Peptides against a protein of PDB entry 6B9H. Designs and how they scored, part 120

Target 1, 151 residues: chain A of PDB entry 6B9H
Amino acid sequence: AELCESLLTWIQTFNVDAPCQTVEDLTNGVVMAQVLQKIDPAYFDENWLNRIKTEVGDNWRLKISNLKKILKGILDYNHEILGQQINDFTLPDVNLIGEHSDAAELGRMLQLILGCAVNCEQKQEYIQAIMMMEESVQHVVMTAIQELMSK

## One batch from the design tools (peptide; made by RFdiffusion4, then SolubleMPNN)

Design b2_p27_4_s2 (from b2_p27_4, 13 letters changed)
Fold by OpenDDE base, seed 3:
Structure b2_p27_4_s2 (fold): chain B 151 residues (1-151), chain A 27 residues (1-27)
Amino acid sequence: as target 1 above (151 residues)
Amino acid sequence: SKELEEIMSLPKEEWKKAALEWLNKHT
């Protein structure tokens, strides 16, 4: 999916420790968790990150478990810290991500992380980073932000 | 939105400020 592809490119700008070159690399949630920690290390602290299993391999059940924790973290962050800046949305199906590497649903998950980045305390840094990306990616990212923040 | 479409239709060097303002408005 175009959304997933563009947001994968966006995720790569975080330079996390975990491999993040392919859609498959994102399905275990480790990259996502590390990105969230970069976004807000006070909220997504080491204790939170330690709940994410790192040695998952192809175990889709463990992937789903990680993804559920991450999704919960995002939703809680939106409620507790961001003040519900992310509007009503369709939740990503983490089962499809974990079991089938569904790019569309993964895109939705990454979109939520994007929402966290552009609403966090350091949002200007992330907005500026978006402005430095390739134009086609910028278009998708900005559209994704609009979908999250507009009625 | 129409506003976003208008911004994105401009050359990058011409829309940067507008895009930043738009992003700030929506975040």
Scores: peptide ipSAE 0.217, ipTM 0.790, DockQ to the pose 0.847
Fold by OpenDDE base, seed 1:
Structure b2_p27_4_s2 (fold): chain B 151 residues (1-151), chain A 27 residues (1-27)
Amino acid sequence: as target 1 above (151 residues)
Amino acid sequence: SKELEEIMSLPKEEWKKAALEWLNKHT
């Protein structure tokens, strides 16, 4: 999926500790959790991050468990910190991500994380970073932002 | 949106500024 591929590229700019080269690398949620911590370390603090299992392997049930925690964190962050700026009209199916590495649903998950980045306290920094990306990626990212923010 | 499409259709030297402004406006 074009959305997932572009947002994977965007995620890679965070240079987190966990491997993030492939779609499969993202399915356990560890990369996503680390990215969220970078976005807002006061909210997604070490205590929050420690709730995400890191030694998941191919256990899709543990992947789904992590992804559910992350999705909840994103939604809570949107409500408590961002003032419900992100439109969650279509939430990702974390079951499909965890069990089948569904790229389309993963793209939606990454899109929500994008929403956190461009609405957080340091949103200007992330917006500027987006503008330094490849043009084709920028287009997809901007479209994804619009979908999140439009009513 | 039409606005985003219009921005992305601008010459490379122009669309960056417009895109940045758009992003700031919509976030």
Scores: peptide ipSAE 0.225, ipTM 0.785, DockQ to the pose 0.915
Fold by OpenDDE base, seed 2:
Structure b2_p27_4_s2 (fold): chain B 151 residues (1-151), chain A 27 residues (1-27)
Amino acid sequence: as target 1 above (151 residues)
Amino acid sequence: SKELEEIMSLPKEEWKKAALEWLNKHT
């Protein structure tokens, strides 16, 4: 999916420790958790990160477990810290991500993380980073932001 | 959106500024 590929490129700019070259690399949630910690380390602190299992392998059940925790974290962050800036819309199906590596649903998950980045305390930093990306990626990312923030 | 499409249709040296402003308004 175009959304997923563009947001994968965006995710790679965070330079997290976990591998993040392919869609499959993101399905266990470890990269996403590390990205969230970079976005707001006070909220997504070490205690939160420790709830995400790192040695998952191909176990889709463990992937789903991690993804559920991450999704909850994002939603709680939106409510508690961001003041519900991200609109209510179709949430990602973490089962499809974990079991089938569904790129479309993964794109939705990454879109929520994008929402966290562009609304966090350091949002201007992330907005500027987006403007430094390749033009085609910028367009997709901007469209994704609009979808999240549109009333 | 119409606004986003208009921004993306601008010359490269112009659309970046507009895009940044747009992003700031929507976040």
Scores: peptide ipSAE 0.225, ipTM 0.784, DockQ to the pose 0.906
Fold by OpenDDE base, seed 5:
Structure b2_p27_4_s2 (fold): chain B 151 residues (1-151), chain A 27 residues (1-27)
Amino acid sequence: as target 1 above (151 residues)
Amino acid sequence: SKELEEIMSLPKEEWKKAALEWLNKHT
């Protein structure tokens, strides 16, 4: 999906340790967890990160388990730290991500992470980083932000 | 939104400033 492809490009700007070149690379949640730690290392600390299993392979059940933890972390972060109210919001289906590498659902998951980045303490840094991206990607990212903040 | 579409339709040298302001407004 267009959203997923653009947000994958955005995720790559974080330069995390885990491989993040393909959609498949994101399905186990390890990249997402490392990105979240960069966004707010005080909240997504080492103890939190250690709950995400790194040796997942192709085990879709383990992928789903990781993704559920990550989704919970994002939701808790939005509630406890960002103080944002989400109304009529459709959560990503982590089962489809883990089992089928569903790009549309993965895009929604990455969109939530985008929401964390552009609303965190260092939001200005991430906004400036977005402005350095390719124009076509910027358009999709900005649209994704608008959609999130319109809830 | 119409506002975003208008911003994205601006010349490349002009839209970046508007886009940055838009991003700051919506975050």
Scores: peptide ipSAE 0.226, ipTM 0.788, DockQ to the pose 0.814

Design b2_p27_4_s3 (from b2_p27_4, 13 letters changed)
Fold by OpenDDE base, seed 1:
Structure b2_p27_4_s3 (fold): chain B 151 residues (1-151), chain A 27 residues (1-27)
Amino acid sequence: as target 1 above (151 residues)
Amino acid sequence: SEELEEIMSLPPEERKKKMLEWLLKNT
């Protein structure tokens, strides 16, 4: 999916410790959790990150468990910190991500993380990062932002 | 939106300016 591929490129700019080269690399949620910690380490602190299992392998049940925690974290962050600025009417299906590596649903998950980045306290930094990306990626990212902020 | 598509169709230098404005406005 175009959304997933562009947002994967965006995710890679965070230079997290976990491998993040392929869609499959993201399905266990570890990369996403590490990205969220970079976005707001006060909220997504070490205690929060430690709830995400890192030794998941191909266990889709563990993947889904991680992804559910991450999705909850994103939604809670939106409600508690961002003031519900992100429209979450189309939530990703974490079961499809964990069990089938569904790129479309993964794209939706990454889109929510994008929403956190561009609305967090350090939003200016992440906006500037977007401005440095390739035009094709910028277009997808900005479209994704538009979808999140529209009512 | 029409605004976003219009921005993305601009020449590079003008596009950069309008993109930044759009991002700041919509976040």
Scores: peptide ipSAE 0.657, ipTM 0.943, DockQ to the pose 0.898
Fold by OpenDDE base, seed 5:
Structure b2_p27_4_s3 (fold): chain B 151 residues (1-151), chain A 27 residues (1-27)
Amino acid sequence: as target 1 above (151 residues)
Amino acid sequence: SEELEEIMSLPPEERKKKMLEWLLKNT
C-alpha cells in the first residue's frame, strides 16, 4: 500500500538496530518498538522494550502478541503523554499484520507511530526529518498526519 | 484537504516554506 511504503521509508530514517528494509521486517513489531523508544525513551523505556520478544521468526502468534503490546503502548502514550492529540478512529488490525503481513493495516500502525513522533517533545526534530524526504513520501506523510489530527 | 493539495502543487522553494508552516500548525 502507498501509505505503508511511504511510512516504511520514514521508519528507515530512524536507523534502528533491527532490520527494516521490507514490509515483512516490520511485522514482528521489533522495529516499531525500537522506533518508539527513540521517540520517547523515558516512556518507552528498557522495561517496556523488554516486553517485546525479539526472537519471533515466522511465528505469527508471537508477532501478534508483540503488535498488541505495541498498539497498547501507542494508545497509552497518546492518552497519558500527548493528551489525545491523535485520533484513533481507525485502529490497525494487528492480526492481519502478524498473520498475513497486511500492508494496509501495517500502514495504519506506522501512521500511529508517526502521530507520536510529530506530537512528542522532540516533534521539531521529526518535522525537520520529514522536510528532508522525497516529495512523494512527504505528500503521503502529510496526508497521514492530516488524518490523525483532523477534528 | 484542499489546502494540503495546494501546498504540494507549489514549486519546491515555496512548497518547503508552506509545508513547514502546515506541519507546525497541524501538530
Scores: peptide ipSAE 0.660, ipTM 0.943, DockQ to the pose 0.894
Fold by OpenDDE base, seed 3:
Structure b2_p27_4_s3 (fold): chain B 151 residues (1-151), chain A 27 residues (1-27)
Amino acid sequence: as target 1 above (151 residues)
Amino acid sequence: SEELEEIMSLPPEERKKKMLEWLLKNT
């Protein structure tokens, strides 16, 4: 899916410790958790991050468990910190992500993380990062932002 | 949206300016 591919490229700009080269690399939630910690380390602190299991392997049940925690964290962050700036118009199906590496659903998950980045305290930093991306990726990212911020 | 597509159709230098304005306005 184009959304997932573009947002994977965006996620890679964070240079997290976990491998993040492929769609499947993101399905255990570890990369996403590390990205969220970079976005707001005061909220997504070490105590929060420690609840995400890192030794998951191919266990799709553990992947889904992690992804559910990630999704909850994003939704709570939107409510508690962002003041409900992003619209969760379509929640990703974390079961499809964990069990089948569904790129479309993963794209929707990454889109929510994008919403966190462009509305957080350091939103200017992440907006500038988007401005440095290739034009085709920028278009997809901006379209994704538009969908999240539309009320 | 109409606005976003208009921006993305602009020449590179003008597009950069309008993109930044759009991003700041919509976030």
Scores: peptide ipSAE 0.667, ipTM 0.944, DockQ to the pose 0.924
Fold by OpenDDE base, seed 4:
Structure b2_p27_4_s3 (fold): chain B 151 residues (1-151), chain A 27 residues (1-27)
Amino acid sequence: as target 1 above (151 residues)
Amino acid sequence: SEELEEIMSLPPEERKKKMLEWLLKNT
């Protein structure tokens, strides 16, 4: 999906330790967790990160477990820290992500992370990062932000 | 939105400015 592809490109700008070159690389949630920790290390601290199982391999059940934790973290962060700036209009189906590497649903998950980044304390940093991306990616990212903020 | 699409259609230098403003306004 276009959303997923663009947000994957965006995710790559974080330069996390985990591999993040493909959609499949994101399905276990490890990259997402590391990105969230970068966004707000005080909230997504080491204790939180340690709840995300690494070395999941192709175990889709473990992927889903991780993804559920991540989604909960995002939603809690939105509620507790961001003041519900991110609209929870449509939650990603983490089962489809974990079991089928569903790009559309993954895109929705990444969109929520995008919402965290552009609304966090250091949002200026992430806005500037967006400003440096290729135009077509910027367009998709900005559209994604619009969707989050306009509902 | 119409505003976003209008921004994205602008010439590069003007677009950059308006994009930043839009991002700051909408976040």
Scores: peptide ipSAE 0.654, ipTM 0.942, DockQ to the pose 0.905

Design b2_p27_4_s4 (from b2_p27_4, 14 letters changed)
Fold by OpenDDE base, seed 3:
Structure b2_p27_4_s4 (fold): chain B 151 residues (1-151), chain A 27 residues (1-27)
Amino acid sequence: as target 1 above (151 residues)
Amino acid sequence: SDELERIMSLPKEERQKKMREWLLKNT
């Protein structure tokens, strides 16, 4: 999926500790959790991060458990900190991500994280990072932002 | 979005400026 591949490229700019080269690398949620901590370490603090299991292997049930926690964290962050800047739409199906590595649903999950980045206290820094990306990736990222912010 | 597509069709120099403005406006 174009959305997922472009947002994977965007996620890689965070230089997190966990492997993040493939779609499969993202399905356990560890990369996503580390990215969120970089976005807002005061909210997604060490205590929050410690709730995400790091050694899940191919256990799709554990992946789904992590993904549910991450999705809840994103939604709570949007409500409590961002003031509901991200509009309501169809939420990603974390079951399909965890069990089947569904790229379309993963793209929707990463899109929510993008929404956090471009609306957080450090939004100027993340906007600047987007400006440094390849044009084709920029187009997809900006389209994704448009979908989140359009009323 | 018509606006976004118009921006992305601009020459690089103009596009960079308008992209930044669009991002700030919509976030």
Scores: peptide ipSAE 0.672, ipTM 0.948, DockQ to the pose 0.902
Fold by OpenDDE base, seed 1:
Structure b2_p27_4_s4 (fold): chain B 151 residues (1-151), chain A 27 residues (1-27)
Amino acid sequence: as target 1 above (151 residues)
Amino acid sequence: SDELERIMSLPKEERQKKMREWLLKNT
């Protein structure tokens, strides 16, 4: 999906330790968890990150478990730290991500992470990063932000 | 949506400025 592909490009700018070259690389949640820790290491601290299983392989059950924890973390972060109401926004189906590597649902997941980045304490940093991206990617990212903020 | 599309149609120099403003406004 276009959204997923553009947001994958965006995710790659974080230079996390976990491999993040393909959509499949994101389905276990490890990259996403590491990105969230970079966004707010005080909230997504080492204790939080340690709850995400790294030795997942192709085990879709473990993928889904990780993704559920990550989604919960994002929702809690938005509520507790960002003070945002995102209940009306369509949430990603983590089952489809974990079991089928569904790109559309993964895109929705990454969109939520994008929302965290552009609303966190270091929002200026992440806005600047977006400003340096290719125009086509910028357009998709900005559209994603628009959709997220117009809940 | 209309505003975003208008911004993206601007020449690069002006587009960059308006994009930054839009991002700050909508976050």
Scores: peptide ipSAE 0.669, ipTM 0.948, DockQ to the pose 0.824
Fold by OpenDDE base, seed 4:
Structure b2_p27_4_s4 (fold): chain B 151 residues (1-151), chain A 27 residues (1-27)
Amino acid sequence: as target 1 above (151 residues)
Amino acid sequence: SDELERIMSLPKEERQKKMREWLLKNT
């Protein structure tokens, strides 16, 4: 999916420790968790990160478990820290991500993370990162932001 | 939105400026 591919490119700019080259690499949630920690290490601290299992392999049940924790973290962050700026009426189906590597749903998850980045305390840094992306990717990313911030 | 699409159709220099403004405005 175009959204997922563009946001994968965006995710790659974080240079996290976990492999993040493919859609499949993101399905266990480890990359996403590490990205969230970079976005706000005070909120997504080591204690939070340690709840995400790193040795998942192809176990889709473990993937889903991680993804549920991550989604909860994102939603809690949005409500507790960001002041509910993200429109979350359409939540990603983490079951489809974990079990089927559904790119569309993964895109929605990454979109939520994008919302965290562009609304966090260091949003200027992440806006700058977006400004450095290829135009076609920028368009998708900005459209995704528009969707998140729409009323 | 129409605004975003208009921005994205601008020449690079102007687009960059308006994109940044749009991002700051909408976040």
Scores: peptide ipSAE 0.668, ipTM 0.947, DockQ to the pose 0.915
Fold by OpenDDE base, seed 5:
Structure b2_p27_4_s4 (fold): chain B 151 residues (1-151), chain A 27 residues (1-27)
Amino acid sequence: as target 1 above (151 residues)
Amino acid sequence: SDELERIMSLPKEERQKKMREWLLKNT
């Protein structure tokens, strides 16, 4: 999906330790967890990150378990820190991500992380990063932000 | 939205300015 591919490109700008070259690389949640820690290390601290299993392999049950924790973390962050600025009525299906590497659902998950980045304390940093991306990617990213913030 | 599409159709230099303003306004 176009959303997923563009947001994968965006995720790659974080230069996390975990491999993040393909859609499949994101399905275990490890990259996403590391990105969230970069966004707000006080909230997504080492104790939180340690709840995400890193040695997952192709075990879709473990992937889903990680993804559920990450989704909960994002939603809690939105309520507790961001003041419910993100429209979250359409949540990603983490089962489809973990079991089938569903790009559309993964795109929605990454979209929520995008929402965290552009609303966090360091929002200016992440806005600047978006400004340096290729035009076609910028368009998709900005459309995704619009969808999150719309009423 | 129509506003976002209008912004994205602008020449690069003008687009960059309006994009930044839009991002700050909507976050």
Scores: peptide ipSAE 0.670, ipTM 0.948, DockQ to the pose 0.914

Design b2_p27_5_s1 (from b2_p27_5, 13 letters changed)
Fold by OpenDDE base, seed 2:
Structure b2_p27_5_s1 (fold): chain B 151 residues (1-151), chain A 27 residues (1-27)
Amino acid sequence: as target 1 above (151 residues)
Amino acid sequence: SAETQKLLDEFIEKIEKKEKEKKELLE
């Protein structure tokens, strides 16, 4: 999916420790958790990160478990910290991500993380970074942001 | 392109609007 591919490129700019070259690399949630910690380390602190199991391998059940924790974290962050600035829309199906590496659903998940980045305390830093991206990727990312913030 | 610039302008506008609304809620 175009959304997923562009947001994968965006995710790669965070330079996290976990491998993040392919869609499959993101399905265990480890990269996403590390990205969220970079976005807001006070909220997504070490205690939170330690709840995400590493070395999951191909165990899709463990992937789903991690993804559920991450999704909950994102939703709680939106409610508790961001003041629910992201509109209600179809949430990603983490089962499809974990079991089938569904790119469309992964794109939705990454879009939520994008929402965290452009609404966090360091939002200006991330906005500037997006403005520096290659045009085709930038267009998709900006469209995704507008969808999150639309009335 | 013109399309990209338009999208960028709308993006900035929405960000500013949300920041304003957040500030108003805290007042």
Scores: peptide ipSAE 0.064, ipTM 0.658, DockQ to the pose 0.036
Fold by OpenDDE base, seed 5:
Structure b2_p27_5_s1 (fold): chain B 151 residues (1-151), chain A 27 residues (1-27)
Amino acid sequence: as target 1 above (151 residues)
Amino acid sequence: SAETQKLLDEFIEKIEKKEKEKKELLE
């Protein structure tokens, strides 16, 4: 999906340790967890990160387990730190991401992480980074932000 | 592009609105 492809490009700007070149690289949640730690290392600390299994291979059950933890972390972060509630917003189906590498659902998951970045303490830094992105990718990212903030 | 700038302006406006609401809630 176009959203997933653009947000993958955005995720790559974080330069995390885990491989993040393909959609498949994101399905185990390790990249997402490392990105969240960069966004707010005080909240997504080492104890939180250690709950994410790093060597899952192609085991879709382990992928789903990781993705569920990450989704919960995002929702808790929005409630406890950002003071926001995701109302009337379709949450990603982590089962489809883990088992089928569903690009549309993965895009929704990455969109939630985008929401964390543009609302966190260092939001200005991430907004500036987005403004430096290639125009076509920037357009999709900005549209995704508007969708989040419209609720 | 003009379209991107429009989206950016709308985004900034919404962010500022949300920040204001959050500040008021915490006071």
Scores: peptide ipSAE 0.190, ipTM 0.751, DockQ to the pose 0.035
Fold by OpenDDE base, seed 3:
Structure b2_p27_5_s1 (fold): chain B 151 residues (1-151), chain A 27 residues (1-27)
Amino acid sequence: as target 1 above (151 residues)
Amino acid sequence: SAETQKLLDEFIEKIEKKEKEKKELLE
């Protein structure tokens, strides 16, 4: 999906330790968790990160478990820190991400992380980074932000 | 592009408005 591809490119700008070159690399949630820690290390601290299982391989059940924890973390962060209202009916299906590497649902998950970045304490830094992205990718990312802010 | 700039401007305006409201709430 176009959204997933563009947001993958965006995720790569974080330079996390975990591999993040392909859609499959993101399905275990490790990259997502490391990105969230960079966004807000006080909230997504080491204790939170330690709940995410590393080296899950192709075990889709473990992937789903990680993704559920990450989704919960995002929702809690939005509620407790960012003061955002998220519609539960538009939440990504983490089962499809973990079991089938569904790009559309993964894109929606990454969009939620994008929401965290553009509303966090360092939002200006992340906005500036987006402004420096390639135009076609930038357009998709900005459209995704617009969709989030309109909810 | 012009469209991207428009989206950026709208986003910035939305963020600034939200930050203002949050500041007023905490005062």
Scores: peptide ipSAE 0.067, ipTM 0.645, DockQ to the pose 0.034
Fold by OpenDDE base, seed 4:
Structure b2_p27_5_s1 (fold): chain B 151 residues (1-151), chain A 27 residues (1-27)
Amino acid sequence: as target 1 above (151 residues)
Amino acid sequence: SAETQKLLDEFIEKIEKKEKEKKELLE
C-alpha cells in the first residue's frame, strides 16, 4: 500500500537499532516500539519497551502480542499525554499485521505513530523532518496527517 | 508541489490552533 510504503520511509528516518528495511521488518513491532521511545522517551520508557519481546522470529502470535501492546501504548499516549489531539480513528487490525503482514493495516498502525510524532512535545522537529522528505513521500505523509487531524 | 504545500499549511494551521487552545486552557 502506498501509505505503508511512505510511512516505512518515514520510519526509517528515525534510525532505530532494529532492522526496518521492509514491511516484514515492522510486523513484530520492535521497530515501532523503538520509534515510539524516540518520540517520547519519558512515556515510552525502558520499562514500557521491555514489555515488547525482541526475539520473535516468525512467530505471528508473538508479533500480535507485541502489536497489541504497542497499539494500547499509542492509544494511552493519545489520551493521557496528547489530550486526544488525534481524532477518533479506525484502529488497525493487528492480527492481520502479525499473521499476514497486511500492508494496509500496517499503514494504519504507522499512521497512528505518525500522529504521535506530529502532536508530541517535539512535534516541530518531526514536522521539519517531514518537510525535508522526498516530494511524493511527503505528499502521502501530509495527507495521512490531514486525515488524522480532520476526523 | 502546490498540493503538498496546501496540505502542510492546513496542518500547520491546525497545530497552531490546538496549541492556542491549550494555552488558553492553562491560563
Scores: peptide ipSAE 0.072, ipTM 0.652, DockQ to the pose 0.035

